# Ledger of designs, part 192: peptides against a protein of PDB entry 2AUS

Target 1, 323 residues: chain A of PDB entry 2AUS
Amino acid sequence: ADIKREVIVKDDKAETNPKWGFPPDKRPIELHIQYGVINLDKPPGPTSHEVVAWIKRILNLEKAGHGGTLDPKVSGVLPVALERATRVVQALLPAGKEYVALMHLHGDVPEDKIRAVMKEFEGEIIQRPPLRSAVKRRLRTRKVYYIEILEIDGRDVLFRVGVEAGTYIRSLIHHIGLALGVGAHMAELRRTRSGPFKEDETLVTLHDLVDYYHFWKEDGIEEYIRKAIQPMEKAVEHLPKIWIKDSAVAAVAHGANLTVPGIVKLNAGIKKGDLVAIMTLKDELVALGKAMMSTQEMIERSKGIAVDVEKVFMPRDWYPKLW

## One batch from the design tools (peptide; made by RFdiffusion4, then SolubleMPNN)

Design b2_p23_7_s2 (from b2_p23_7, 8 letters changed)
Fold by OpenDDE base, seed 3:
Structure b2_p23_7_s2 (fold): chain B 323 residues (1-323), chain A 23 residues (1-23)
Amino acid sequence: as target 1 above (323 residues)
Amino acid sequence: SAALERIVAEMKARRAAEEAAAA
């Protein structure tokens, strides 16, 4: 998520009509909710699916989806995409995650040895998915980006860990315990980050959502519910982006593939097969798709399919048909 | 644990400060 991507301009003369579209900061409250993502603080106890069902009930919504399952006992950052934004969660599934974990050791280990061994788990690790996962139980490599020990109290080790998507912290703790020679288990776990969503002022509880919805519906106060819901564009901040001409927006919003002439600017380092966000020049999310070309090919070519459009988010009427 | 919630609160406050400084 934190990788700054260079922006390459292909058409420096491209302008956007200010009368077209609805930029993330200019959506009426109902439209903001329809294209929203909640940075939910999931409580311990309920499943991620139960929490999504509660949000739908609280906010009177037809549909919602979550940005990657948390186990019932795991708390913290659960992005919940609302209504027309529901499918944006697919952008969050491959995103890096951060956790704070409490590891309990099954024997006494000197603090210096704990610190030394845990540092060796930074980088590439081999994992087997747990039985309860829908993932085939094959050995696979995963990246641990960092491990930061926060506190050591006898046999209890509190640490922050940044990991590649689909790294199992329970399995990491088990392997650390084996390397320490005493064994260990995961006592507590909280997710503190899921891609662009983190422990910040945008993190809200289920209780906050009840109150904020009440303030809007009963008291006419929109401010709280507006702040509690992020625009769907937040859920794609970590993806490589392609910005398109106003004349291309309506075609893509109708499900047409993005062709090379429609590109105004794009991020560097796009590879064929990457998930990319197609944006307007007002930073509105039009669609998600699969890159059919590299960044270099999209610059050098005059024609061809740049992006295979997989998921359209933008309504068909926000921009005029110019084809 | 109370220790976990404390540290999460500290991390939340730090991240909010980092975002405010980057804006």
Scores: peptide ipSAE 0.027, ipTM 0.553, DockQ to the pose 0.038; fails the geometry check
Fold by OpenDDE base, seed 1:
Parts: sequence; C-alpha cells; structure tokens
Structure b2_p23_7_s2 (fold): chain B 323 residues (1-323), chain A 23 residues (1-23)
Amino acid sequence: as target 1 above (323 residues)
Amino acid sequence: SAALERIVAEMKARRAAEEAAAA
C-alpha cells in the first residue's frame, strides 16, 4: 500500500476553477458523510455484515459496504464505505492486508527453529481456500510480503504479517505448524491494516460512532463525526492516479471513458489492465476504471481511450458540461 | 490475548506519533 509512485506532469499549464467541485476538506458534513469511509475497529463476535448493518442504523444511512470481510472472531481494521461512496470498496478488496496473529504450537520447538522456519514462509505460498469461503476451493498462490515475530512465549508465537489480499492466515499458521513438525493453530487474529487504512487516530469503534452521531444530532457538534469519517479519496490512496482537466471531469462523471487529451498528470508504472483512480486537480475522486494504456502510452499518444470507466462517484453537476 | 492487545495498542500509539511528527 505504501508504494510511492512518481507523478509525471503532462500539462504544467492546466489550471482548475476553484468554484467547481467539492474538495474533500470543503464538503459540508452531510456531503462528507455521503462520500465517507469509516476506519472501523470491528469487535470480535459479529460478522462484518452485521457490523455494516449496525453502522447503517447508528448513522441513519440507506447504503454501506465493507472493504473486505473479517471473520466473526477477527477484530480490527474494517473500512466501511458509506452511501454514495459504498462502491469504493472495490479499490480495497485487492489491497494488501496486515495482521497481528497469535499462533499456538502443539509441541515444544526451539526459538531459533521457529524464527528460521517462519522466515521461509516469506514470499510465494500455495493455499487452498477454507470451506466457508465463497471462493472456489482451488489451490492458488499468494504473497506473504513479510513476517515479523513480535514475541515468543513457550508455545505461543505473536507475529505481524503482511499479505496479498485473500491470503488465509489460519492456513498459513497450519502450514508453519506442519513445517515445525509439531502442528499449530491460530489462537487470535487482528487485522491492523487494509490498504491505506491502518491502526491510527482515524480508527473508531461502534461506541464512538453512537456518541459522535448523538453529539451532532442532539448538541449540534459536527466535529467528532466529521473526524470519524474519512473522505472516500482515502480509500484510493494506494491506487495509481490519473489527474484530469476540468473540461474532462463532467464527461467522466457522466460515464464517458477518459481519453488521452483529458490527462494533466499521472502516476508512473501504470500497466494496461490496472485499476486506476481518476482524480480532479483538487484531488476529488471522479471515477475508478481500468487502464487501457500504460503510463508510457498515455504520455506518447495524442489520442485514444486511456481509461475504461467502471465506477463513477462524482455527481454529474459538480463540474459544468464543456462539450 | 493480553499480549496481542498490548502490542496492538503500542502499534497504534507509534503510528500516531510517526504521523504527528511527519505533519
């Protein structure tokens, strides 16, 4: 998620009209909520769907969706996209995840052997989805980006793990236990990161949301609920971005594909088929789409479809029609 | 576990401090 992407400027003279759009920092509270994402600390016990249903009731919302299922017993970072932002979860589903896990070993193993074997599980691993997964039970590869052992206490191993989306930590622990020769199981699991969402000051509980909503509705204090909700643009920080001219914004907001002449600046390293965020020059999310060109092709070409627009977020009226 | 909750709390505090120092 922390991939620093170079920004290539294609049109250094492109200006933006300050009267058009609603930058994330300038949204009225109602509009901020309509385009919001909560970094929820999911409690252990409820399903991710039950928690989303509770948030909808607490905040009096019609729609919400979560940025990737946590099992009932798993706590921690659950991004919940609200109302008009609900579909931004598409950006979070493929994002890398971090967990802290407690592994319990079924026998005694020397610490040096634990450390050595766990390091061998960094990189590509073969997994089979669990029976409860909606994913077809086919063998597949997944990346383990890192394993960091935090604590070893006899048979209990506390570790941090960064993984590709849809890596099963329970299965990883089972395979580590087999490699150690004694067997192991997952005692506890917490998700500490989901793409750009992490354990920081933006992480809020269901209780916090109840209190903050009451402070707004009963006392007229919007500050707490405003801080508890991140702009939807937060949910796309990990994606490669393309920034577009004001003259292209309304067309894309109407569902038109982005053409090369509309590009002002873009991230390096975009490949054909990548999920990209289309942004205004005020860092407003217009749409998500599939890159139809590489970064290099978008620089070199004068015309053509740069992005196939899959999901529009921006209202059609925030920018004028200039066609 | 108490160990898991402690480490998570420490990790939250460290991240908040790193972000505050980078602002």
Scores: peptide ipSAE 0.018, ipTM 0.546, DockQ to the pose 0.039; fails the geometry check
Fold by OpenDDE base, seed 4:
Structure b2_p23_7_s2 (fold): chain B 323 residues (1-323), chain A 23 residues (1-23)
Amino acid sequence: as target 1 above (323 residues)
Amino acid sequence: SAALERIVAEMKARRAAEEAAAA
């Protein structure tokens, strides 16, 4: 998620009309909620689905979805996409995750050996999904981006871990315990990051949402509920982006594929088959789609389908039809 | 579990060989 992507400009003369669209910071509160994502601090106990159902009840919503399941006992960062933004969770499912984990060792191990062994689990690891996972129980590689030991207290090891999506921390801890020779289990787990969502000032509880909704509905104070909900564009910050001309926005919002002439600027390093966010020049999310070209092909070609549009978010009327 | 237990066993065997070669 922290990879700063270079921006390549194709059309430096492209302007945007300030009267068209609704930039993420300028949405009326009702529209902000319709295109919102909550950075929820999921409590331990409930399922991720129960928590989503509670948010829908608290905020009087018809639809919501979460950016990746946390087990009932696992707390922390659960992005919950609201209403029209619900499908943006597709961008969050493949995103990197960070956790803080408490590992309990089943025997005494010198601290130096703990540190040495845990460092060997950085990089590519082989995992088998747990029985409870809907994923086929095939052996697969996963990236461990980093392991940071926070504290060692006898048999208890507190650590931060950054991982590829669908890495099982319980399985990682089991294999660390096997590597140490004494065995280990996961005592506690908290998710501290899910792509662009982290433990920061945007993290809110279910209690906060109850209070903030009350302040809005009963007292007319929208400030708190506005701050508690992030724009859906936050949920795509980690994706490669393509920014398009105002003249292309309405076509893409109608479900037309993005063609090369519509591109104003784009991120470097897009590959064919990548999930990309199509943005306006005002950083509004128009759609998610599959790149049909690399960044280089999108620069060199004068025509052709650049992005196969899979999921439209923007309403059809925010930009005029200019075709 | 047997394939992952084998990988962990291979990692242990490599470390034991590296420790024995450094001694």
Scores: peptide ipSAE 0.006, ipTM 0.360, DockQ to the pose 0.021
Fold by OpenDDE base, seed 5:
Structure b2_p23_7_s2 (fold): chain B 323 residues (1-323), chain A 23 residues (1-23)
Amino acid sequence: as target 1 above (323 residues)
Amino acid sequence: SAALERIVAEMKARRAAEEAAAA
């Protein structure tokens, strides 16, 4: 998520009409909820689906979805996209994850050996999905981006781990235990990050959501519920972005593919086939799509389909039809 | 566990300090 992406300007003269659209920070509370994502602190115990169902009940919502399953016993960062934003979770599923894990060793191991062996698990690892996974149980490579040992207390090893989406920490710990020669198991696990969502001031509990919804509905105080819900644009911060002309927004909102002339600015390093966020000049999410060109091709070409639009989020009426 | 909560708290504090130092 922390990949700083250079912004390349293609049209430095492009302006945006301040009267069009609803920038993330300027949405009325009802509209903010309709295009919201909650950074939920999932409690241990319930399934991710049960928690989503509770949020729907608490906030009186028709639709919601989560940005990647946490096991019942696992707590921490669960992004929950609301209503019209529900499908933004597609951007979060492939996003990197961070966890804090407590590994319990089944024998005594010198600290230096623990540190040395755990460092060898940084990089590419071969994993087999657990039997309970909906994913076909094929051997697959996954990236471990980093392992940071936080504390070693005898047989208990507390560590932070950054991983590619769909890396199984339980399986990682099992393999570390085998490499140490004593065996190990996962005692505790918390997810501390899911793409752009982390443990910060935006992290809220189910209890917070109950209280904040009541403060809004009974007392007329919208501030708390407004802060508890992030704009859907937060859920795409980690994606490469393409910013488009006001004249292109309504077309894309109608499901038209983005053509090269509609591009104002874009991130560097877009490759053909990448998932990209199409943004207005006011940083409103119009759509997600598949890049049909590289960044370089989008700069050099005067015409052609830049993005195959897969999912529109913006309503068709926020920007005028200028075609 | 209390250990996990402590470390999550320390991590939050460290991130807040890193964000404050980057601002």
Scores: peptide ipSAE 0.022, ipTM 0.538, DockQ to the pose 0.039; fails the geometry check

Design b2_p23_8_s2 (from b2_p23_8, 13 letters changed)
Fold by OpenDDE base, seed 3:
Structure b2_p23_8_s2 (fold): chain B 323 residues (1-323), chain A 23 residues (1-23)
Amino acid sequence: as target 1 above (323 residues)
Amino acid sequence: SALIAAFRARSERLRAELARLLE
């Protein structure tokens, strides 16, 4: 769920200098790429790592990382963070996911029964990670947010499913098949959402990237490659945010922890230990960090460490050092 | 059915596109 987070203003008089920083919409193309995330339509067949390697080759990049592994046979939304944005993928790991799945039943089941049983799988489910997973094979609870049946054709069931991060759709389909009494398997799977990244106009293929890079390098047309790459700030849209004073930006960009006096505004509902995005007043991502205070503590206190800064993204020179 | 066919066809298009890129 896109949790609409309330914004609490702590300093209503705080202004930002328009000459400092590079807002997402004002980055030169080279800088845009350095701080970019591709919403890739991963083809079925290759691993997520192979696809990232190909993107690096296509775009002549040194570094890239993906926002959560898709199995080789799984297609669809794979966020790929580029260069200086590579580490932003950590924000996407805990994000909710949506899939479209084709389930094949191993016997004939009345459509009404299929619909009734699948509806019972909305909510909390118990799963064991598959053998091939790097995750310890402990039983764990996961949330199924919704199941939407799209089409039933005999033994083939096409459905949309929204799930908590690390829910195994293959296991879900297996359990649905058991509940139906006939068994089932996953015939095909596509990821249609990973947090803020979804199937929309920003979704691009590997072929698109080849063409768009060519248009830029050979023809001097940057428009296509610019549109194919989202700003890294897109990858943190779902996180709680803290917006800071211009005077605090350089210190955080140097790896200093965020202190309470640097806060201009913040989202409601931050808890101690939450992953938060530290933003400028121009909505530039400065850093990711761990909240050391709740929202309420950050409002009530005049001093102290608000965020333990873990990952800096912003260059040190975008804002002046004012200390 | 039409949606299932379209769903499968999308995957096949992506697979075919990838094959062309690797040639």
Scores: peptide ipSAE 0.593, ipTM 0.950, DockQ to the pose 0.870; fails the geometry check
Fold by OpenDDE base, seed 2:
Structure b2_p23_8_s2 (fold): chain B 323 residues (1-323), chain A 23 residues (1-23)
Amino acid sequence: as target 1 above (323 residues)
Amino acid sequence: SALIAAFRARSERLRAELARLLE
């Protein structure tokens, strides 16, 4: 997920007007909240939906959405997009995930065998979605990017695992237990990463949000609530980006498709059909869309539709209409 | 084991914090 994408500059003379837009770091607090994402430390117990409802109540919000369901018993990183940013969660659904899991073995197994067998589960695995998932129960492949054993204590195995989106850790642990010959179950699970959101200084609890909102509303101190909410642009950091001219921003903000002449710079490795983020030269998210061209085609062509715009985030009035 | 104990303790702190918030 931390793959730094190369940036290819198509127009090195393109400038941006400092009077237009609201860069992520320069939004007034109310606007920052309207275009915000919380890196929530979800407690075990409630559903992800209940937690989103509580955040809406705590912060007096009309709308919010989460960046991928955590089961009630699962704790940790739950991105919650706020208000006008609510739809940005779609960018997080396909993103890789990391977990720390506690696996309990149903029999005694030598540590060397545990380590050897768990290493064999790195790579492609076959899974069947659980009954409770909204996903059709068809067998599917998923990637396990890495397994790191953190600690072994008798029958308890604590490990870190990086996985493709929609990998079921409970199913992984079940299969590991079968491969060990003794069986196993998931005793505890925590999500430590969801795309660009991880366990870092931006991780906040529900209690933190209550306190920080109080400090803002009652004491006039906005610093804490400002730090607790990330700009919506954080939720698209893992996507390939296309940066556009000021003259193209208003058209895209009105739902027009991005055409090739509007491109200033872009990431390498964009393929036709990829989800891409359309950005201003001030790193403001304008829209999400589907690439209609590869990076190479966007460089070589002088005209044509580069991106089919699917979701607009930027207000129509942040940049002037220049058409 | 220290890491397993710390892992469980973190989950318990989050449960306790939530319980206090719902009171």
Scores: peptide ipSAE 0.596, ipTM 0.950, DockQ to the pose 0.888; fails the geometry check
Fold by OpenDDE base, seed 4:
Structure b2_p23_8_s2 (fold): chain B 323 residues (1-323), chain A 23 residues (1-23)
Amino acid sequence: as target 1 above (323 residues)
Amino acid sequence: SALIAAFRARSERLRAELARLLE
């Protein structure tokens, strides 16, 4: 479930100048691409890096990055952030993931036992990262949020699984197979969600991107390529947000830390150390940063550093310097 | 089963589309 975050208003009189900035829905197509994220349906076969390289070639881009590696054989939701938005993928790395997996059992198991055992794997599991992982091979806990069995056909089990970032579905299936006593392997895997990106009308293929880019460049039709690219703000929808005054935007866009007086409204439940999105009153992403205060401290204090700004996205000239 | 078959078929379509694109 999308965690609905409460919004606390600190300054109810704060207004925004409509002439400043570029709201996500009002960017010219070139600017939209510069600050875009593609919800790519990654085909099985290529690496995530190969797919990113192809997108760069298709769209004539200098930079792009993906919102969390899918193994070559894994298909589905791969967020690809473009150009100036490339680093927004850091917001997607810690985001929850959903997969649909086909597990093949190495022996016959009654359906009732399959269902019972798989239900026991909801919650905290202990995993060891595989050898090919960029992550140090330390034992770590990961949360399985839910397992939904979609279909059982003899030894084939199709299921949906929601997991904490960096949960290895292959390892989960291996452990389920061990618990069933017959062993199992992952026959097929598809990622169906990566944070705010899911299987929906925004999901596009590499073929779609080729066609849509062609329609734009040769036929002058921007509608398709515009629809195929989400604003970078989509990639931070799952983060706690802090909305700032127009007068604070330029300073943050220059890399200054956000101070408490700049806050207009904020989400409830921010803790010190959380990754937060700093937004304008027009819901433009200014920067990502680390919360240096809780929500409560940001409300109660009159001064101090609220957010340590780690990555600026907004151009320096979208808002005037008012300091 | 119908859902498993459909799931596999989706992956095969994506492979086929990619193959055509690389040609």
Scores: peptide ipSAE 0.594, ipTM 0.950, DockQ to the pose 0.899
Fold by OpenDDE base, seed 5:
Structure b2_p23_8_s2 (fold): chain B 323 residues (1-323), chain A 23 residues (1-23)
Amino acid sequence: as target 1 above (323 residues)
Amino acid sequence: SALIAAFRARSERLRAELARLLE
């Protein structure tokens, strides 16, 4: 998620009208909530769905969705997209994840051997999804990007792990235990990252949300609830972006595909078939779509469909129709 | 082990906070 993508400018003279749209940091509080994502510290115990239902009740919302299920016993980073932003969670599903895990070994193993074996699990691993997973139970490869051992205390191993989306940490720990020859189980798990959402100052609890909503509704203090909710644009920070002309925004907001002439600037390294975020020059999310061209093709071509628009987020009236 | 203890303590704080919220 921290990969800074190069930005290639196609039109260095393109300007934006400051009167059009609502930049992420300039939305009135009600509009900010309508286009918001909460970086929730999910408590252990409830399901992700129960927590989403509670957030809807606490904040008096009609719709919300989460950016990737945490098991009931798992705590930590659960992005919850609100109202008009609900469908932005589709951008978070394929995003990399980080966890801190406590593994308990079923036998004594020298620390040097623990460290050596766990290092061997960095890279590609073969996993079978658990029985309770909605995912088809086919063997699949997953990437473990890194394993960092934080502390070893006898049979307890605390470690940080970065993984590809849909990697099962419970299964990883089981396989580590087998490789160590003694067996192991997952004693505790916390998600510390889901794409752009991290364990940082934006992380809030359910209790925080109750208090912050009360401060807003009863005391007229909006600052806390405003800070507790991130703009939906946060949920697409990890995606490759295409920035478009003001004149193209309304068409895309109406569900038209993005054509090459509408592009002002774009990230390098877009491939055909990639999920991309279409942005205004004010960094407002217009839509998500599938790239129909590479970055290079979008630079070299004068015409054609650059992005097949799959999901519009921006209201149709934020920018004028200029066609 | 200080980090393991702190890690467990964080989970317990979240459980306790949730319990208070549901009361």
Scores: peptide ipSAE 0.594, ipTM 0.950, DockQ to the pose 0.909

